# Ledger of designs, part 33: peptides against a protein of PDB entry 7MKK

Target 1, 71 residues: chain A of PDB entry 7MKK
Amino acid sequence: SMKEKVKAKLVEIRKFVPFIRRVRIDFQDTLSKVQGHRLDALVNLLDREDVSMSSLNKIEVIIDKLRTRFN

## One batch from the design tools (peptide; made by RFdiffusion4, then SolubleMPNN)

Design b2_p16_6_s3 (from b2_p16_6, 5 letters changed)
Fold by OpenDDE base, seed 5:
Structure b2_p16_6_s3 (fold): chain B 71 residues (1-71), chain A 16 residues (1-16)
Amino acid sequence: as target 1 above (71 residues)
Amino acid sequence: MEELLELLDELLEEEE
């Protein structure tokens, strides 16, 4: 079902939470306060169970941009 | 980086 696809995608995206937290700490001195706050908010969003497939697709793009820039 | 902030802002506005 769509619900099963959302759940599977959320499980895969959550594997990048340690990476997002690491970026937030390792680059804390080079990130603006706004950038740091938005990374903290992204991690908090990934703790939710009610994230839409649209939002999960946007989060993948964000993670790919973070990977390209920071690793 | 502006684009990454814009995408984060758009994402967070859609979940509120």
Scores: peptide ipSAE 0.287, ipTM 0.804, DockQ to the pose 0.865
Fold by OpenDDE base, seed 4:
Structure b2_p16_6_s3 (fold): chain B 71 residues (1-71), chain A 16 residues (1-16)
Amino acid sequence: as target 1 above (71 residues)
Amino acid sequence: MEELLELLDELLEEEE
């Protein structure tokens, strides 16, 4: 079902939460306050269970851009 | 980096 696809996508994206948290800490002094707050908000969003497939697809693009920049 | 911040803003506006 669509709900099962959303749940599977959320499980895969949540594997990158430790990476996002690590980027936020390791680059804290080089990130603006706004950039730091946005990364904290992205982690908090991934703790929710009611995230849409649209939002999960946007989060995947964001993670791929973070990986390209930060390893 | 600007594009990454724009995508983060668009994402956060959709979840409020």
Scores: peptide ipSAE 0.288, ipTM 0.805, DockQ to the pose 0.871
Fold by OpenDDE base, seed 1:
Structure b2_p16_6_s3 (fold): chain B 71 residues (1-71), chain A 16 residues (1-16)
Amino acid sequence: as target 1 above (71 residues)
Amino acid sequence: MEELLELLDELLEEEE
């Protein structure tokens, strides 16, 4: 079902939560308050169970941009 | 929720 596809995509994207948290910590002193808050909000969004497939596809693009910039 | 993802994308584009 669409619900099963969303759940599977969310499980795959959640594998990057430790990476996003590490970026947030390692760059804490160089990030603006707004930038830091946006990364915290991304992690908090991935802790939710009510995320749409559209939102998960946008989050995947955001994570790919983060991975290109932050090793 | 959509507005938050747009703001996250803008954050990453401002730094390329």
Scores: peptide ipSAE 0.216, ipTM 0.755, DockQ to the pose 0.151
Fold by OpenDDE base, seed 2:
Order: sequence, then C-alpha cells, then structure tokens
Structure b2_p16_6_s3 (fold): chain B 71 residues (1-71), chain A 16 residues (1-16)
Amino acid sequence: as target 1 above (71 residues)
Amino acid sequence: MEELLELLDELLEEEE
C-alpha cells in the first residue's frame, strides 16, 4: 500500500539521523543559530511517524545536499 | 548554503 511505501521510506531516511546529528555537532561553531535550529528541527521531524511521502522526498534531497557539503 | 536553508524552511513550514 502507499502507507507501507511511506513507512519503508521513513525507515531508510532515519538511517541518516546519526549523520545529521554529527553535522550539527562537528560544525556547531561554524553554523549560525538559525542553521543549527533547522538541523535540530529536521532530526525532530524524522522522529515522527506521520511524515508524508512528499516531505520524505524533500528530506532525501536535503540529506544529499548535506552529504555533498559536509563530507 | 542559501538554497539548502530555503529547502529546510519550506519543509518545516509544510509540517507545522
């Protein structure tokens, strides 16, 4: 079902939560307060179970952009 | 950096 696809995508995206938390810590001194708050909010959003497929696809693009900049 | 922040803002506005 669509619900099963959303749940599977959320499980795959949650594998990057440790990476997002590491970026937030390792770059804390170079991030603005606003940038830090947005990364904290992204982690908190991924703790929810009611995230849409649209939002999950946007989060994937955001993670790919983070990986390109902070690797 | 700006485009990444814009995408984060758009995402957070959709989930509030």
Scores: peptide ipSAE 0.283, ipTM 0.803, DockQ to the pose 0.874

Design b2_p16_6_s4 (from b2_p16_6, 7 letters changed)
Fold by OpenDDE base, seed 1:
Structure b2_p16_6_s4 (fold): chain B 71 residues (1-71), chain A 16 residues (1-16)
Amino acid sequence: as target 1 above (71 residues)
Amino acid sequence: MEELQELLDELLKEES
């Protein structure tokens, strides 16, 4: 079901939460306040259980961009 | 980073 697919995708995406948190901390002095806030919001979003598949797919793209830029 | 910010803004808007 779509619900099961969403849950599975969320589990996979959550594996990158430690990475996102690390980016936020390591680059805190370089990031603008807005950039930092957005990263915090992204982490907080991934703590939720009601994230749509559409959102998860977008988050995956965001994580890929972060990985490319921040290792 | 601008593109990333735009993507984040769009995402967060949808979840609001």
Scores: peptide ipSAE 0.265, ipTM 0.782, DockQ to the pose 0.866
Fold by OpenDDE base, seed 4:
Order: sequence, then structure tokens, then C-alpha cells
Structure b2_p16_6_s4 (fold): chain B 71 residues (1-71), chain A 16 residues (1-16)
Amino acid sequence: as target 1 above (71 residues)
Amino acid sequence: MEELQELLDELLKEES
């Protein structure tokens, strides 16, 4: 079901939460206040259980861009 | 990182 697909996608994306948190901390002085706030909000969003598949797909793209830029 | 900021802004706008 779509619900099961969303749950599976969320589990996979959550594996990158420690990475996002690390980027936020390690580059805190380099990131603008706005960039830092947005990363914090991204982590908080991933703590929720009611994230849509469309949002999860966008988050996956964001994580890929973060990985390319920061390691 | 301007593109990244735009993507984050769009995402967070939808979830707000």
C-alpha cells in the first residue's frame, strides 16, 4: 500500500538524520542563520510520522545535494 | 548553496 511505501521511505531517509545534524554543527560558522535554521527544520520534519511521499522525495533530493556539497 | 536554500524553502513552505 501507499502507506507502507511511505513508512519504508521514511525509515530509509531517517538513516541520514545523523549526517544532517553533523553538517549543521560542523559548518555552523560557515552557514548563514537562515541556512542553519532550515537544516534544523528539516531534521524536525523527519521526526514526524505524517510526512507525505512527495515531501520525502524532495527530502531525498536535498540529502543528495548535502552529501555532494559536504561529503 | 542557493539552490539548496530554495529547495529547503519550498519543502518547509509545503509542510507549514
Scores: peptide ipSAE 0.265, ipTM 0.783, DockQ to the pose 0.909
Fold by OpenDDE base, seed 5:
Structure b2_p16_6_s4 (fold): chain B 71 residues (1-71), chain A 16 residues (1-16)
Amino acid sequence: as target 1 above (71 residues)
Amino acid sequence: MEELQELLDELLKEES
């Protein structure tokens, strides 16, 4: 079902939460307040259970951009 | 980084 697919995708995306948290902390002095807030919001979003597949797909793109920028 | 900020803004706007 779509619900099961969303749950599976969320589990996969959540594997990157530690990475996002590390980016937020390790680059805290470099990030603007707005950038830091956005990363915090991203982590908080991934802690939710009501994230849509559309949002998860967008988050995947964001994580790819973070990985490219911050390794 | 600007593109990333835009993507984050779009995402957060959608979820708000």
Scores: peptide ipSAE 0.267, ipTM 0.784, DockQ to the pose 0.835
Fold by OpenDDE base, seed 2:
Structure b2_p16_6_s4 (fold): chain B 71 residues (1-71), chain A 16 residues (1-16)
Amino acid sequence: as target 1 above (71 residues)
Amino acid sequence: MEELQELLDELLKEES
């Protein structure tokens, strides 16, 4: 079902939460306040269970951009 | 980073 697909996608995306937290901390001095706040909001969003597949797909793109930019 | 900020803004608008 679509519901089960969303759950599976969320599990996979959550594997990157430690990475996002690490980017937030390691680059805190080079990030603007707005950028830092946005990363915090992203982590908080991934703690929720009611994220849509559309949002999860966008989050995956964001994580790929973070990985490219911050290694 | 500007592209990343735009992506984050779009995401946060949808979830807000």
Scores: peptide ipSAE 0.268, ipTM 0.785, DockQ to the pose 0.847

Design b2_p16_7_s1 (from b2_p16_7, 8 letters changed)
Fold by OpenDDE base, seed 5:
Structure b2_p16_7_s1 (fold): chain B 71 residues (1-71), chain A 16 residues (1-16)
Amino acid sequence: as target 1 above (71 residues)
Amino acid sequence: KEKEEEEMLDELLELL
């Protein structure tokens, strides 16, 4: 079901939470205030159970951009 | 909440 796919995607995306946290900390002085705030919000979002597939797909792209810039 | 979440993600996509 779509619900099962969302749950599976959320599990996969959550594997990158440690990476996002590290970027937020290690590059705190390089990131703009708004970038830092949005990364904090992103981590908090991934603690939720009710994240849409649309949001999860956007988060995947964000993670790819973070990887490109910061690792 | 979902709309605001997507707007936040869209902003983050633009910032990176």
Scores: peptide ipSAE 0.767, ipTM 0.936, DockQ to the pose 0.936
Fold by OpenDDE base, seed 1:
Structure b2_p16_7_s1 (fold): chain B 71 residues (1-71), chain A 16 residues (1-16)
Amino acid sequence: as target 1 above (71 residues)
Amino acid sequence: KEKEEEEMLDELLELL
């Protein structure tokens, strides 16, 4: 079901939370204040269970951008 | 909350 797909995607995306936290710390002085605040908000969002597939797809792209720029 | 979430994600996509 769509609900099962969302749950599975959320589990996969959550595997990158340690990476997001690491980028936030290691590049704290390079990131703008707003970038840092939005990364913190992203981590907080991933603690929720009610995340849409649309949001999860955007988060996947964000993670790819972080990997490209910061690792 | 969902709209604010989408706006935050769109902002991150633009900033990165």
Scores: peptide ipSAE 0.767, ipTM 0.936, DockQ to the pose 0.906
Fold by OpenDDE base, seed 3:
Structure b2_p16_7_s1 (fold): chain B 71 residues (1-71), chain A 16 residues (1-16)
Amino acid sequence: as target 1 above (71 residues)
Amino acid sequence: KEKEEEEMLDELLELL
């Protein structure tokens, strides 16, 4: 079902939470205050069970951008 | 909350 697909994608995206946290800390001086705040909010969002497929697809793009800029 | 979530993600996509 679509609900099962969303849950499966959430599990896969959550594997990148340690990476997002590391970028937030290791590049704190490079990131703007607003970038840092939004990354904190992103980590908090991924603790929720009710994240939509639309949001998860956007988060995947964000992770790809972080990987490109910050390893 | 869902709208605020989408707005936050859209902003983050623009910032990075």
Scores: peptide ipSAE 0.766, ipTM 0.936, DockQ to the pose 0.894
Fold by OpenDDE base, seed 2:
Order: structure tokens, then sequence, then C-alpha cells
Structure b2_p16_7_s1 (fold): chain B 71 residues (1-71), chain A 16 residues (1-16)
């Protein structure tokens, strides 16, 4: 079902939470204040279960951008 | 809530 696909995608995206937290900390001096705040909000968002597939797809792109820019 | 979440993610996509 659509709900099962969303849950599976959320589980996969959550594997990157430690990475997002490390970028936020290790590059705090390079990130703008707004970038840091939005990364904190992203981590908080991933603690929820009611995240849409569209949001999860955007988060996947964000993670790819973080990997390209910071690792 | 969903709209605010989407706006936050769109902003983050522009900032990175």
Amino acid sequence: as target 1 above (71 residues)
Amino acid sequence: KEKEEEEMLDELLELL
C-alpha cells in the first residue's frame, strides 16, 4: 500500500539522521545560522511518523546535496 | 503543518 511504501522510505531516510547531525555540528562555523536552524528542524521532522512521500523525496535530495558539499 | 514543512524543505533545497 501507499502507507507501507511511505513507512519503508521513512525507515531508509532515518538511517541518515546521524550523518545530518554530524554535518550540523562539524560544519557549524561554515553553515549560516539559517542553514543550521533548518538542519535542526529536518532532524526533528524525521522523528515524526506522519511525513509525506513528497517530503521524503525532498529530504533524499537534501541528503545528497549535504553529501556532495560536506563529504 | 504540512505546508510549513514543505516550505522549510523547499528553503533548505535552495540554501544548499
Scores: peptide ipSAE 0.766, ipTM 0.936, DockQ to the pose 0.909

Design b2_p16_7_s2 (from b2_p16_7, 9 letters changed)
Fold by OpenDDE base, seed 1:
Structure b2_p16_7_s2 (fold): chain B 71 residues (1-71), chain A 16 residues (1-16)
Amino acid sequence: as target 1 above (71 residues)
Amino acid sequence: MKEEEEKLLDELLELL
């Protein structure tokens, strides 16, 4: 079902939470205050169960951008 | 909640 697909995608995206937290800490002095705040908010968003597939797809792109820029 | 979530993600996509 769509609900099962969303849950599976959320599980896969949550594997990158440690990476997002690490970027936030390791680059804290080079990130703007707004970038740091938005990364913290992204981690908090991934603690939720009510994230849409559209949002999960955007988060995947964000993670790819973080990987390209920071690792 | 959903609009704030979309705004957060769109801002991150722009900032990165």
Scores: peptide ipSAE 0.751, ipTM 0.933, DockQ to the pose 0.869
Fold by OpenDDE base, seed 5:
Structure b2_p16_7_s2 (fold): chain B 71 residues (1-71), chain A 16 residues (1-16)
Amino acid sequence: as target 1 above (71 residues)
Amino acid sequence: MKEEEEKLLDELLELL
């Protein structure tokens, strides 16, 4: 079902939470205040169970941008 | 909540 796909995608995306946390801390002085705040909010969002597939797909793109820029 | 989530993600996509 779509619900099962969302749950599976959420599990996969959560594997990148340590990476997002590392970017947020390691580049704290390089990131703008707004970028830092939004990365903190992204980590908090990924603790939720009610994230949509649309949101998870956007988060995947964000992670790819972070990887390209910071690793 | 969902609209705020979408806004957060759209802002991140723009900022990065």
Scores: peptide ipSAE 0.752, ipTM 0.933, DockQ to the pose 0.869
Fold by OpenDDE base, seed 2:
Structure b2_p16_7_s2 (fold): chain B 71 residues (1-71), chain A 16 residues (1-16)
Amino acid sequence: as target 1 above (71 residues)
Amino acid sequence: MKEEEEKLLDELLELL
């Protein structure tokens, strides 16, 4: 079902939470205050189960941007 | 909740 696909995608995206936390800490001095605050909010969002497939696809693009810029 | 989530993600896509 669509609900099962969303749950599976959420499990895969959650594997990057340690990476997002690491970027937030290691690059704290190069990130703007706004960027840092929004990354903290993204980590908190990924603790929820009611995330849409659209949002999960946007989060995947965000993670790819973080990887390109910071690794 | 959904609108604030979309705003957060759209801002991150713009800022990064």
Scores: peptide ipSAE 0.751, ipTM 0.933, DockQ to the pose 0.897
Fold by OpenDDE base, seed 4:
Structure b2_p16_7_s2 (fold): chain B 71 residues (1-71), chain A 16 residues (1-16)
Amino acid sequence: as target 1 above (71 residues)
Amino acid sequence: MKEEEEKLLDELLELL
């Protein structure tokens, strides 16, 4: 079902939470204040269970951008 | 909640 696909995608995306946290800390001086705050909010969002597939797909792109820029 | 979530993600996509 779509619900099962969302759950599976959320599990996969959550594997990057440690990476997002590391970027937030290790590049704190490089990140703007707003970028830092939004990364904190992204981590908090990934703790939720009510994240849509559309949001998870956007988060995947964000993670890819973070990887390209920061590791 | 959904609108604020989408706004957050759209802002991140623009900022990065």
Scores: peptide ipSAE 0.752, ipTM 0.933, DockQ to the pose 0.894

Design b2_p16_7_s3 (from b2_p16_7, 8 letters changed)
Fold by OpenDDE base, seed 2:
Structure b2_p16_7_s3 (fold): chain B 71 residues (1-71), chain A 16 residues (1-16)
Amino acid sequence: as target 1 above (71 residues)
Amino acid sequence: MEEEENKMLDELLELL
């Protein structure tokens, strides 16, 4: 079902939470205040169970951009 | 809730 697909994608995206936290801390001086605040909000969002597939797809792109820029 | 979440994610996509 769509619900099962969302849950499976959420599990995969959550594997990157430690990476997002490390970027937020290690590059705090490089990030703008707004970038840092939005990364904190992203980590908090990933603690929820009610995340849409649309949001999860955007988060996947964000993680790829973080990896390209900071690794 | 989803609209505000999408707005935050769209902003983050533009900032990075």
Scores: peptide ipSAE 0.768, ipTM 0.938, DockQ to the pose 0.913
Fold by OpenDDE base, seed 5:
Structure b2_p16_7_s3 (fold): chain B 71 residues (1-71), chain A 16 residues (1-16)
Amino acid sequence: as target 1 above (71 residues)
Amino acid sequence: MEEEENKMLDELLELL
């Protein structure tokens, strides 16, 4: 079902939460205030259970961008 | 909630 797909995707995306937290901390002085705030919001979002597949797909792209810049 | 979430994510995509 779509619900099970969302749950599975959320589990996979949550594996990157430690990475997002590390970027937020390690590059705190480099990130703009708005970037830092949005990364904090992203981490908080991933703690929720009610995240859409559309949002999860966007988050995947965000993680890829973070990896490109900060990995 | 989802609309605001999507806006935040879209902004983050633009910032990175």
Scores: peptide ipSAE 0.769, ipTM 0.938, DockQ to the pose 0.938
Fold by OpenDDE base, seed 3:
Structure b2_p16_7_s3 (fold): chain B 71 residues (1-71), chain A 16 residues (1-16)
Amino acid sequence: as target 1 above (71 residues)
Amino acid sequence: MEEEENKMLDELLELL
């Protein structure tokens, strides 16, 4: 079902939460205040279970951008 | 809630 697909995608995306937290801390002085705040909000968002597939797809792109720029 | 979430994510996509 779509619900099961969303849940599976969320589980995969959550594997990157430690990476997002590390980028937020290790590059705190390189990130703008707004970038830092939005990364904190992203981590908080990933604690929820009611995240849409559309949002999860955007988060995947964000993670790819973070990897390209910071690791 | 979803609209605010999408707005935050869209902004973050633009900032990075």
Scores: peptide ipSAE 0.768, ipTM 0.938, DockQ to the pose 0.927
Fold by OpenDDE base, seed 1:
Structure b2_p16_7_s3 (fold): chain B 71 residues (1-71), chain A 16 residues (1-16)
Amino acid sequence: as target 1 above (71 residues)
Amino acid sequence: MEEEENKMLDELLELL
C-alpha cells in the first residue's frame, strides 16, 4: 500500500539522521543561523510518523545536497 | 502542518 511505501521510505531516510546531526555540529560556524535552524527542524520532522511521500522525496534531495557539500 | 513542512523543506533546498 501507499502507507507501507511511506513507512519504508521513512525508515530509509531516518538512517541519515546521524549524518544530518553531524553536519549541523561540524559545520556550525560555517552554516548560517537559518541553515542551522532548518537542519534542526529537519531532524525534528523525521521524528514524526505522519510525513508525506512528497516530503520524503524532498528530504532525499536535501540529503544528497548535504552529502555533496558537507562530505 | 504539511504546508509549513513543505515551506521549510523548500527553503532548505534553496539554501543548500
Scores: peptide ipSAE 0.768, ipTM 0.938, DockQ to the pose 0.935

Design b2_p16_7_s4 (from b2_p16_7, 6 letters changed)
Fold by OpenDDE base, seed 3:
Structure b2_p16_7_s4 (fold): chain B 71 residues (1-71), chain A 16 residues (1-16)
Amino acid sequence: as target 1 above (71 residues)
Amino acid sequence: EEKEIEEMLDELLELL
């Protein structure tokens, strides 16, 4: 079902939470205040169970951008 | 709430 697909995608995206937290801390002085705040919000969002597939697809792109810039 | 989440993610995509 679509619900099962969303849950599977969420499990995969959550594997990157430690990476997002690391970027937020290690590059705190490089990131703008707004970038840092939005990364904190992103980590908090990934604790939820009601995240849409649309949101999860956007988060995947965000993670790819973070990897390109920060490791 | 879903709309607010999408707006936050769109902003973050623009910032990075």
Scores: peptide ipSAE 0.797, ipTM 0.949, DockQ to the pose 0.897
Fold by OpenDDE base, seed 1:
Structure b2_p16_7_s4 (fold): chain B 71 residues (1-71), chain A 16 residues (1-16)
Amino acid sequence: as target 1 above (71 residues)
Amino acid sequence: EEKEIEEMLDELLELL
């Protein structure tokens, strides 16, 4: 079901939370304040269970951008 | 709430 797909994708995306936290800390002095605040918000968002597939797809792209720029 | 989440994610996509 769509619900099962969302939950499975959320589990996979959550595996990157440690990476997002590390980027936020290691690059704190080079990130803008707004970038840092949005990364904090992204981590908080991933604690939720009601994240849409649309949001999860965007988060996947964000993670890919973070990987490209920061590791 | 979903709209605010999407807006935040869109902003982050633009910032990166």
Scores: peptide ipSAE 0.797, ipTM 0.949, DockQ to the pose 0.911
Fold by OpenDDE base, seed 4:
Structure b2_p16_7_s4 (fold): chain B 71 residues (1-71), chain A 16 residues (1-16)
Amino acid sequence: as target 1 above (71 residues)
Amino acid sequence: EEKEIEEMLDELLELL
């Protein structure tokens, strides 16, 4: 089901939470204030259980951009 | 709200 797919994707995306946290800390001086705030919000969002597939797909792209730019 | 989450993610996509 779509619900099962969302749960599975959320589990996979959550594996990157440590990476997002590290980017936020290690590059704090490089990131703009707004970038830092949005990364904090992203980490907090991933603690939720009600994240949509649309959101998860966007988060996957964000993680890819972070990986490209920061590691 | 889901819309606010989507807007935040869209903003972050633009910022990176």
Scores: peptide ipSAE 0.797, ipTM 0.949, DockQ to the pose 0.927
Fold by OpenDDE base, seed 2:
Structure b2_p16_7_s4 (fold): chain B 71 residues (1-71), chain A 16 residues (1-16)
Amino acid sequence: as target 1 above (71 residues)
Amino acid sequence: EEKEIEEMLDELLELL
Protein backbone atom coordinates (compact mmCIF):
# COMPACT_ATOMS: atom_id res chain seq x y z
CA SER B 1 0.00 0.00 0.00
CA MET B 2 0.97 3.68 -0.25
CA LYS B 3 1.11 3.82 3.56
CA GLU B 4 3.59 0.92 3.65
CA LYS B 5 5.76 2.62 0.98
CA VAL B 6 5.78 5.84 3.02
CA LYS B 7 6.83 3.94 6.17
CA ALA B 8 9.60 2.09 4.31
CA LYS B 9 10.95 5.35 2.81
CA LEU B 10 10.83 7.08 6.20
CA VAL B 11 12.96 4.26 7.68
CA GLU B 12 15.55 4.73 4.90
CA ILE B 13 15.59 8.54 5.24
CA ARG B 14 16.06 8.28 9.03
CA LYS B 15 19.40 6.52 8.42
CA PHE B 16 20.73 9.96 7.37
CA VAL B 17 19.72 11.77 10.60
CA PRO B 18 23.22 11.32 12.12
CA PHE B 19 24.71 12.77 8.90
CA ILE B 20 22.38 15.81 8.98
CA ARG B 21 23.27 16.40 12.65
CA ARG B 22 27.00 16.21 11.84
CA VAL B 23 26.67 18.70 8.94
CA ARG B 24 24.74 21.06 11.23
CA ILE B 25 27.50 20.97 13.87
CA ASP B 26 30.67 20.63 11.75
CA PHE B 27 29.68 23.42 9.33
CA GLN B 28 27.87 25.68 11.80
CA ASP B 29 30.26 28.56 11.01
CA THR B 30 29.75 28.11 7.23
CA LEU B 31 25.95 27.77 7.33
CA SER B 32 23.74 30.85 7.59
CA LYS B 33 21.51 31.16 10.67
CA VAL B 34 18.45 30.33 8.55
CA GLN B 35 20.14 27.24 7.02
CA GLY B 36 21.07 26.01 10.50
CA HIS B 37 17.56 26.61 11.82
CA ARG B 38 15.96 24.76 8.87
CA LEU B 39 18.34 21.79 9.33
CA ASP B 40 17.33 21.62 13.00
CA ALA B 41 13.68 21.66 11.92
CA LEU B 42 14.38 18.89 9.38
CA VAL B 43 15.89 16.64 12.08
CA ASN B 44 12.86 17.25 14.30
CA LEU B 45 10.50 16.52 11.39
CA LEU B 46 12.09 13.08 10.92
CA ASP B 47 10.99 12.08 14.45
CA ARG B 48 7.37 12.18 13.17
CA GLU B 49 5.50 9.29 11.55
CA ASP B 50 2.95 11.39 9.61
CA VAL B 51 5.32 12.66 6.88
CA SER B 52 3.98 12.61 3.30
CA MET B 53 5.68 10.90 0.34
CA SER B 54 6.02 14.36 -1.26
CA SER B 55 7.92 15.62 1.78
CA LEU B 56 10.10 12.47 1.92
CA ASN B 57 11.06 12.91 -1.75
CA LYS B 58 12.08 16.53 -1.06
CA ILE B 59 14.09 15.42 1.99
CA GLU B 60 15.94 12.89 -0.18
CA VAL B 61 16.96 15.70 -2.58
CA ILE B 62 18.04 17.85 0.40
CA ILE B 63 20.25 15.01 1.71
CA ASP B 64 21.82 14.62 -1.76
CA LYS B 65 22.56 18.37 -1.85
CA LEU B 66 24.12 18.20 1.64
CA ARG B 67 26.31 15.25 0.57
CA THR B 68 27.43 17.06 -2.60
CA ARG B 69 28.19 20.35 -0.82
CA PHE B 70 29.64 19.15 2.50
CA ASN B 71 31.13 15.71 1.62
CA GLU A 1 0.72 21.65 9.14
CA GLU A 2 1.70 19.61 6.05
CA LYS A 3 1.65 22.84 4.04
CA GLU A 4 4.05 24.49 6.50
CA ILE A 5 6.35 21.45 6.33
CA GLU A 6 6.41 21.55 2.52
CA GLU A 7 7.06 25.31 2.59
CA MET A 8 10.00 24.80 4.97
CA LEU A 9 11.42 22.02 2.77
CA ASP A 10 11.01 24.15 -0.38
CA GLU A 11 12.89 26.99 1.34
CA LEU A 12 15.68 24.61 2.38
CA LEU A 13 15.94 23.26 -1.21
CA GLU A 14 16.33 26.85 -2.43
CA LEU A 15 18.91 27.76 0.24
CA LEU A 16 21.22 24.79 -0.48
Scores: peptide ipSAE 0.797, ipTM 0.949, DockQ to the pose 0.908

Design b2_p16_8_s1 (from b2_p16_8, 5 letters changed)
Fold by OpenDDE base, seed 4:
Structure b2_p16_8_s1 (fold): chain B 71 residues (1-71), chain A 16 residues (1-16)
Amino acid sequence: as target 1 above (71 residues)
Amino acid sequence: MDKELDELLSELMEEV
């Protein structure tokens, strides 16, 4: 079901939450206030269970960009 | 989807 797919996708994306948190902290001094706030909001979003598949797909792209930029 | 969340994600995608 779509619900099961969303749940599975969320579980996979949540594996990157520690990475996002590390980026937020390790680069805190180089990130703008706005960028830092956006990363915090991204982590908070992934703590929710009612995230849509469309949002999860966008988040996946964002994580890929973060990985490319911050290793 | 929540408009605020969509805007936040869109903005983040532009900056990252």
Scores: peptide ipSAE 0.079, ipTM 0.649, DockQ to the pose 0.138
Fold by OpenDDE base, seed 2:
Order: C-alpha cells, then structure tokens, then sequence
Structure b2_p16_8_s1 (fold): chain B 71 residues (1-71), chain A 16 residues (1-16)
C-alpha cells in the first residue's frame, strides 16, 4: 500500500539523520544562521510519522546534495 | 503544514 511505501521510505531516509546532525555541528561556524536553522528543521521533520511521500522524495534530493557537498 | 514544509525544503535546496 501507499502507507507501507511511505513507512519504508521514511525508515531509509532516517538512516541519514546522524549525518545531517553531524553536518549541522561540524560546519556550524561555516553555515549561515538560516542554513543551520533549516538543517535543524529537517531533522525535526524526520522525527515525525506523518511525512508525505512528496516530502520524502524532496528530502532524499536534499540529502544527496548534502552528501555531495559535505562528504 | 504541507505547504510550509514544501517551502522550507525548496529554500533549503536552493542554498545547499
């Protein structure tokens, strides 16, 4: 079902939460205040259970960009 | 909620 697909996608994306937190901390002095706030918001979003598939797909793209930029 | 989230994500994508 669509609900099961969303749950599976969320589980996979949550594997990158530690990475996002590390980027936020390790680059705190390099990131703008706005960028830092947005990363915090991204982590908080992934703590939720009611994230849409559309949002999860966008988050996946964002994580790929973060990985490219921050290794 | 979905619109606000989409806006946040779109803005983040532009800066990263």
Amino acid sequence: as target 1 above (71 residues)
Amino acid sequence: MDKELDELLSELMEEV
Scores: peptide ipSAE 0.074, ipTM 0.642, DockQ to the pose 0.137
Fold by OpenDDE base, seed 3:
Structure b2_p16_8_s1 (fold): chain B 71 residues (1-71), chain A 16 residues (1-16)
Amino acid sequence: as target 1 above (71 residues)
Amino acid sequence: MDKELDELLSELMEEV
């Protein structure tokens, strides 16, 4: 079902939450205040259970960009 | 997701 697919995708994306948190901390002086707040919001979003597949796909792209930029 | 949350994601994609 679509519900099960969303749950599976969320589990996979949540594996990167520690990475996102680490970027937020390690690059705190490099990030603008707005960028920092958006990363915090991204982590908070991934703590929710009601995230859509569309949002999860967007988040995956964001994580890929973060990995490229911040190693 | 609510409109504000979707907007936040879109903005984040532009800033990264």
Scores: peptide ipSAE 0.078, ipTM 0.644, DockQ to the pose 0.136
Fold by OpenDDE base, seed 5:
Parts: C-alpha cells; structure tokens; sequence
Structure b2_p16_8_s1 (fold): chain B 71 residues (1-71), chain A 16 residues (1-16)
C-alpha cells in the first residue's frame, strides 16, 4: 500500500537525521539564523509520522544536496 | 549554503 511505501521511505530518510543534525551543529557559525532554523525544522519534520510521499521525495533531494555539499 | 538550498528548504517548509 501507499502507506507502507511512505513508512519504508521515511525509515530510509530518517537514517540521515544524525547527519542533518551534525551539519546543523558543525556549520552553525556559517549558517544564517534562517538556515539553521530550517535545518532544525527539517529534523523535526522527519520525527513526524504524517509526512507525505511527495514531501519525502523532496526531502530526499535536499538531503542529497546536503551530502554533496557537506560530505 | 548556496541560495538554491535555502530556496529548497523554504519551499519544503511552505508545503509541509
């Protein structure tokens, strides 16, 4: 079901939450307040269970860009 | 961070 697919996708994306948190902390001095807040919000979003597949796909792209930039 | 990432994060937060 779509619900099962969403849950599976969320599990995979959540593997990167520690990475996002590390980026937020390690680059705190180079991030604007807005950027820092957005990263915090992204982590908080991934703690939720009611995230759509569309949002998860967008988040995946964002995480890939973060990984490319911050290793 | 570049402008593109900032915009993407903005877009994401608006859609959620």
Amino acid sequence: as target 1 above (71 residues)
Amino acid sequence: MDKELDELLSELMEEV
Scores: peptide ipSAE 0.130, ipTM 0.698, DockQ to the pose 0.827; fails the geometry check

Design b2_p16_8_s2 (from b2_p16_8, 6 letters changed)
Fold by OpenDDE base, seed 1:
Structure b2_p16_8_s2 (fold): chain B 71 residues (1-71), chain A 16 residues (1-16)
Amino acid sequence: as target 1 above (71 residues)
Amino acid sequence: DMEELLELLDELMEEV
């Protein structure tokens, strides 16, 4: 079902939460306050269960950009 | 909202 697909996608994306948190910490002194808050918001967003497949696909693209820039 | 947050996160990736 779509619900099962969303849950599976969310499980896969959540594997990157430790990476996002690490980027937030390692670059804390170089990021603006706004940029830091946006990374914190991304982590908090991934703790939610009410995320659509459309939103998860957008989040995946954002994480891929993050991985490209921050290893 | 969720869409606005995703837009702001995408902008973050262009700024860094």
Scores: peptide ipSAE 0.240, ipTM 0.774, DockQ to the pose 0.181; fails the geometry check
Fold by OpenDDE base, seed 3:
Structure b2_p16_8_s2 (fold): chain B 71 residues (1-71), chain A 16 residues (1-16)
Amino acid sequence: as target 1 above (71 residues)
Amino acid sequence: DMEELLELLDELMEEV
């Protein structure tokens, strides 16, 4: 079902939460306060269960951009 | 709003 697909996608994307948290810490002095807050908001978003497939696909692109910049 | 947050996160990735 669509609900099962969303749940599976969310599980896969949540694997990057430790990476996002690590970027937030390692680059804390480089990131602006606003940038740091937005990374915190991304982590908080991934703690939710009511995220659509469309939103999860957008989050995946954002994480890929993050990985490209912060390796 | 979820959509607004995603827009702000995409903008973040242009500024970083």
Scores: peptide ipSAE 0.242, ipTM 0.776, DockQ to the pose 0.181; fails the geometry check
Fold by OpenDDE base, seed 4:
Structure b2_p16_8_s2 (fold): chain B 71 residues (1-71), chain A 16 residues (1-16)
Amino acid sequence: as target 1 above (71 residues)
Amino acid sequence: DMEELLELLDELMEEV
């Protein structure tokens, strides 16, 4: 079902939460307050259960951009 | 909302 697909996608994306947290910490002095807050918001977003597949696909692209920039 | 946050996160990827 779509619900099962969303849950599976969310599980896969949540694997990157430690990476996002690491970026937030390692670059804390480089990131603006706004940038840091946005990364915190991304982590908080991934803690939610009410995220649509559309949103998860957008989040995946954002994480891929982060990975490209921060290794 | 969720959409606004995703837009702001996409902007973050242009600023970093």
Scores: peptide ipSAE 0.242, ipTM 0.776, DockQ to the pose 0.181; fails the geometry check
Fold by OpenDDE base, seed 5:
Structure b2_p16_8_s2 (fold): chain B 71 residues (1-71), chain A 16 residues (1-16)
Amino acid sequence: as target 1 above (71 residues)
Amino acid sequence: DMEELLELLDELMEEV
């Protein structure tokens, strides 16, 4: 079902939460307050259960951009 | 909302 696909996708994307948290901390002195807040918001978003497949696909692209910049 | 947040996060990835 779509619900099962969403849950599976969310599990896969949540694997990057430790990475996002690490970027947030390791670059805390380089990031603006706004940038830091946006990363915190991304982590908080991934803790939610009410995320659509469309949103998860957008989040995946954002995480891929983050990975490209921060390795 | 979530859509606005995703737009702001995408912008972040252009600025970083």
Scores: peptide ipSAE 0.241, ipTM 0.775, DockQ to the pose 0.181; fails the geometry check

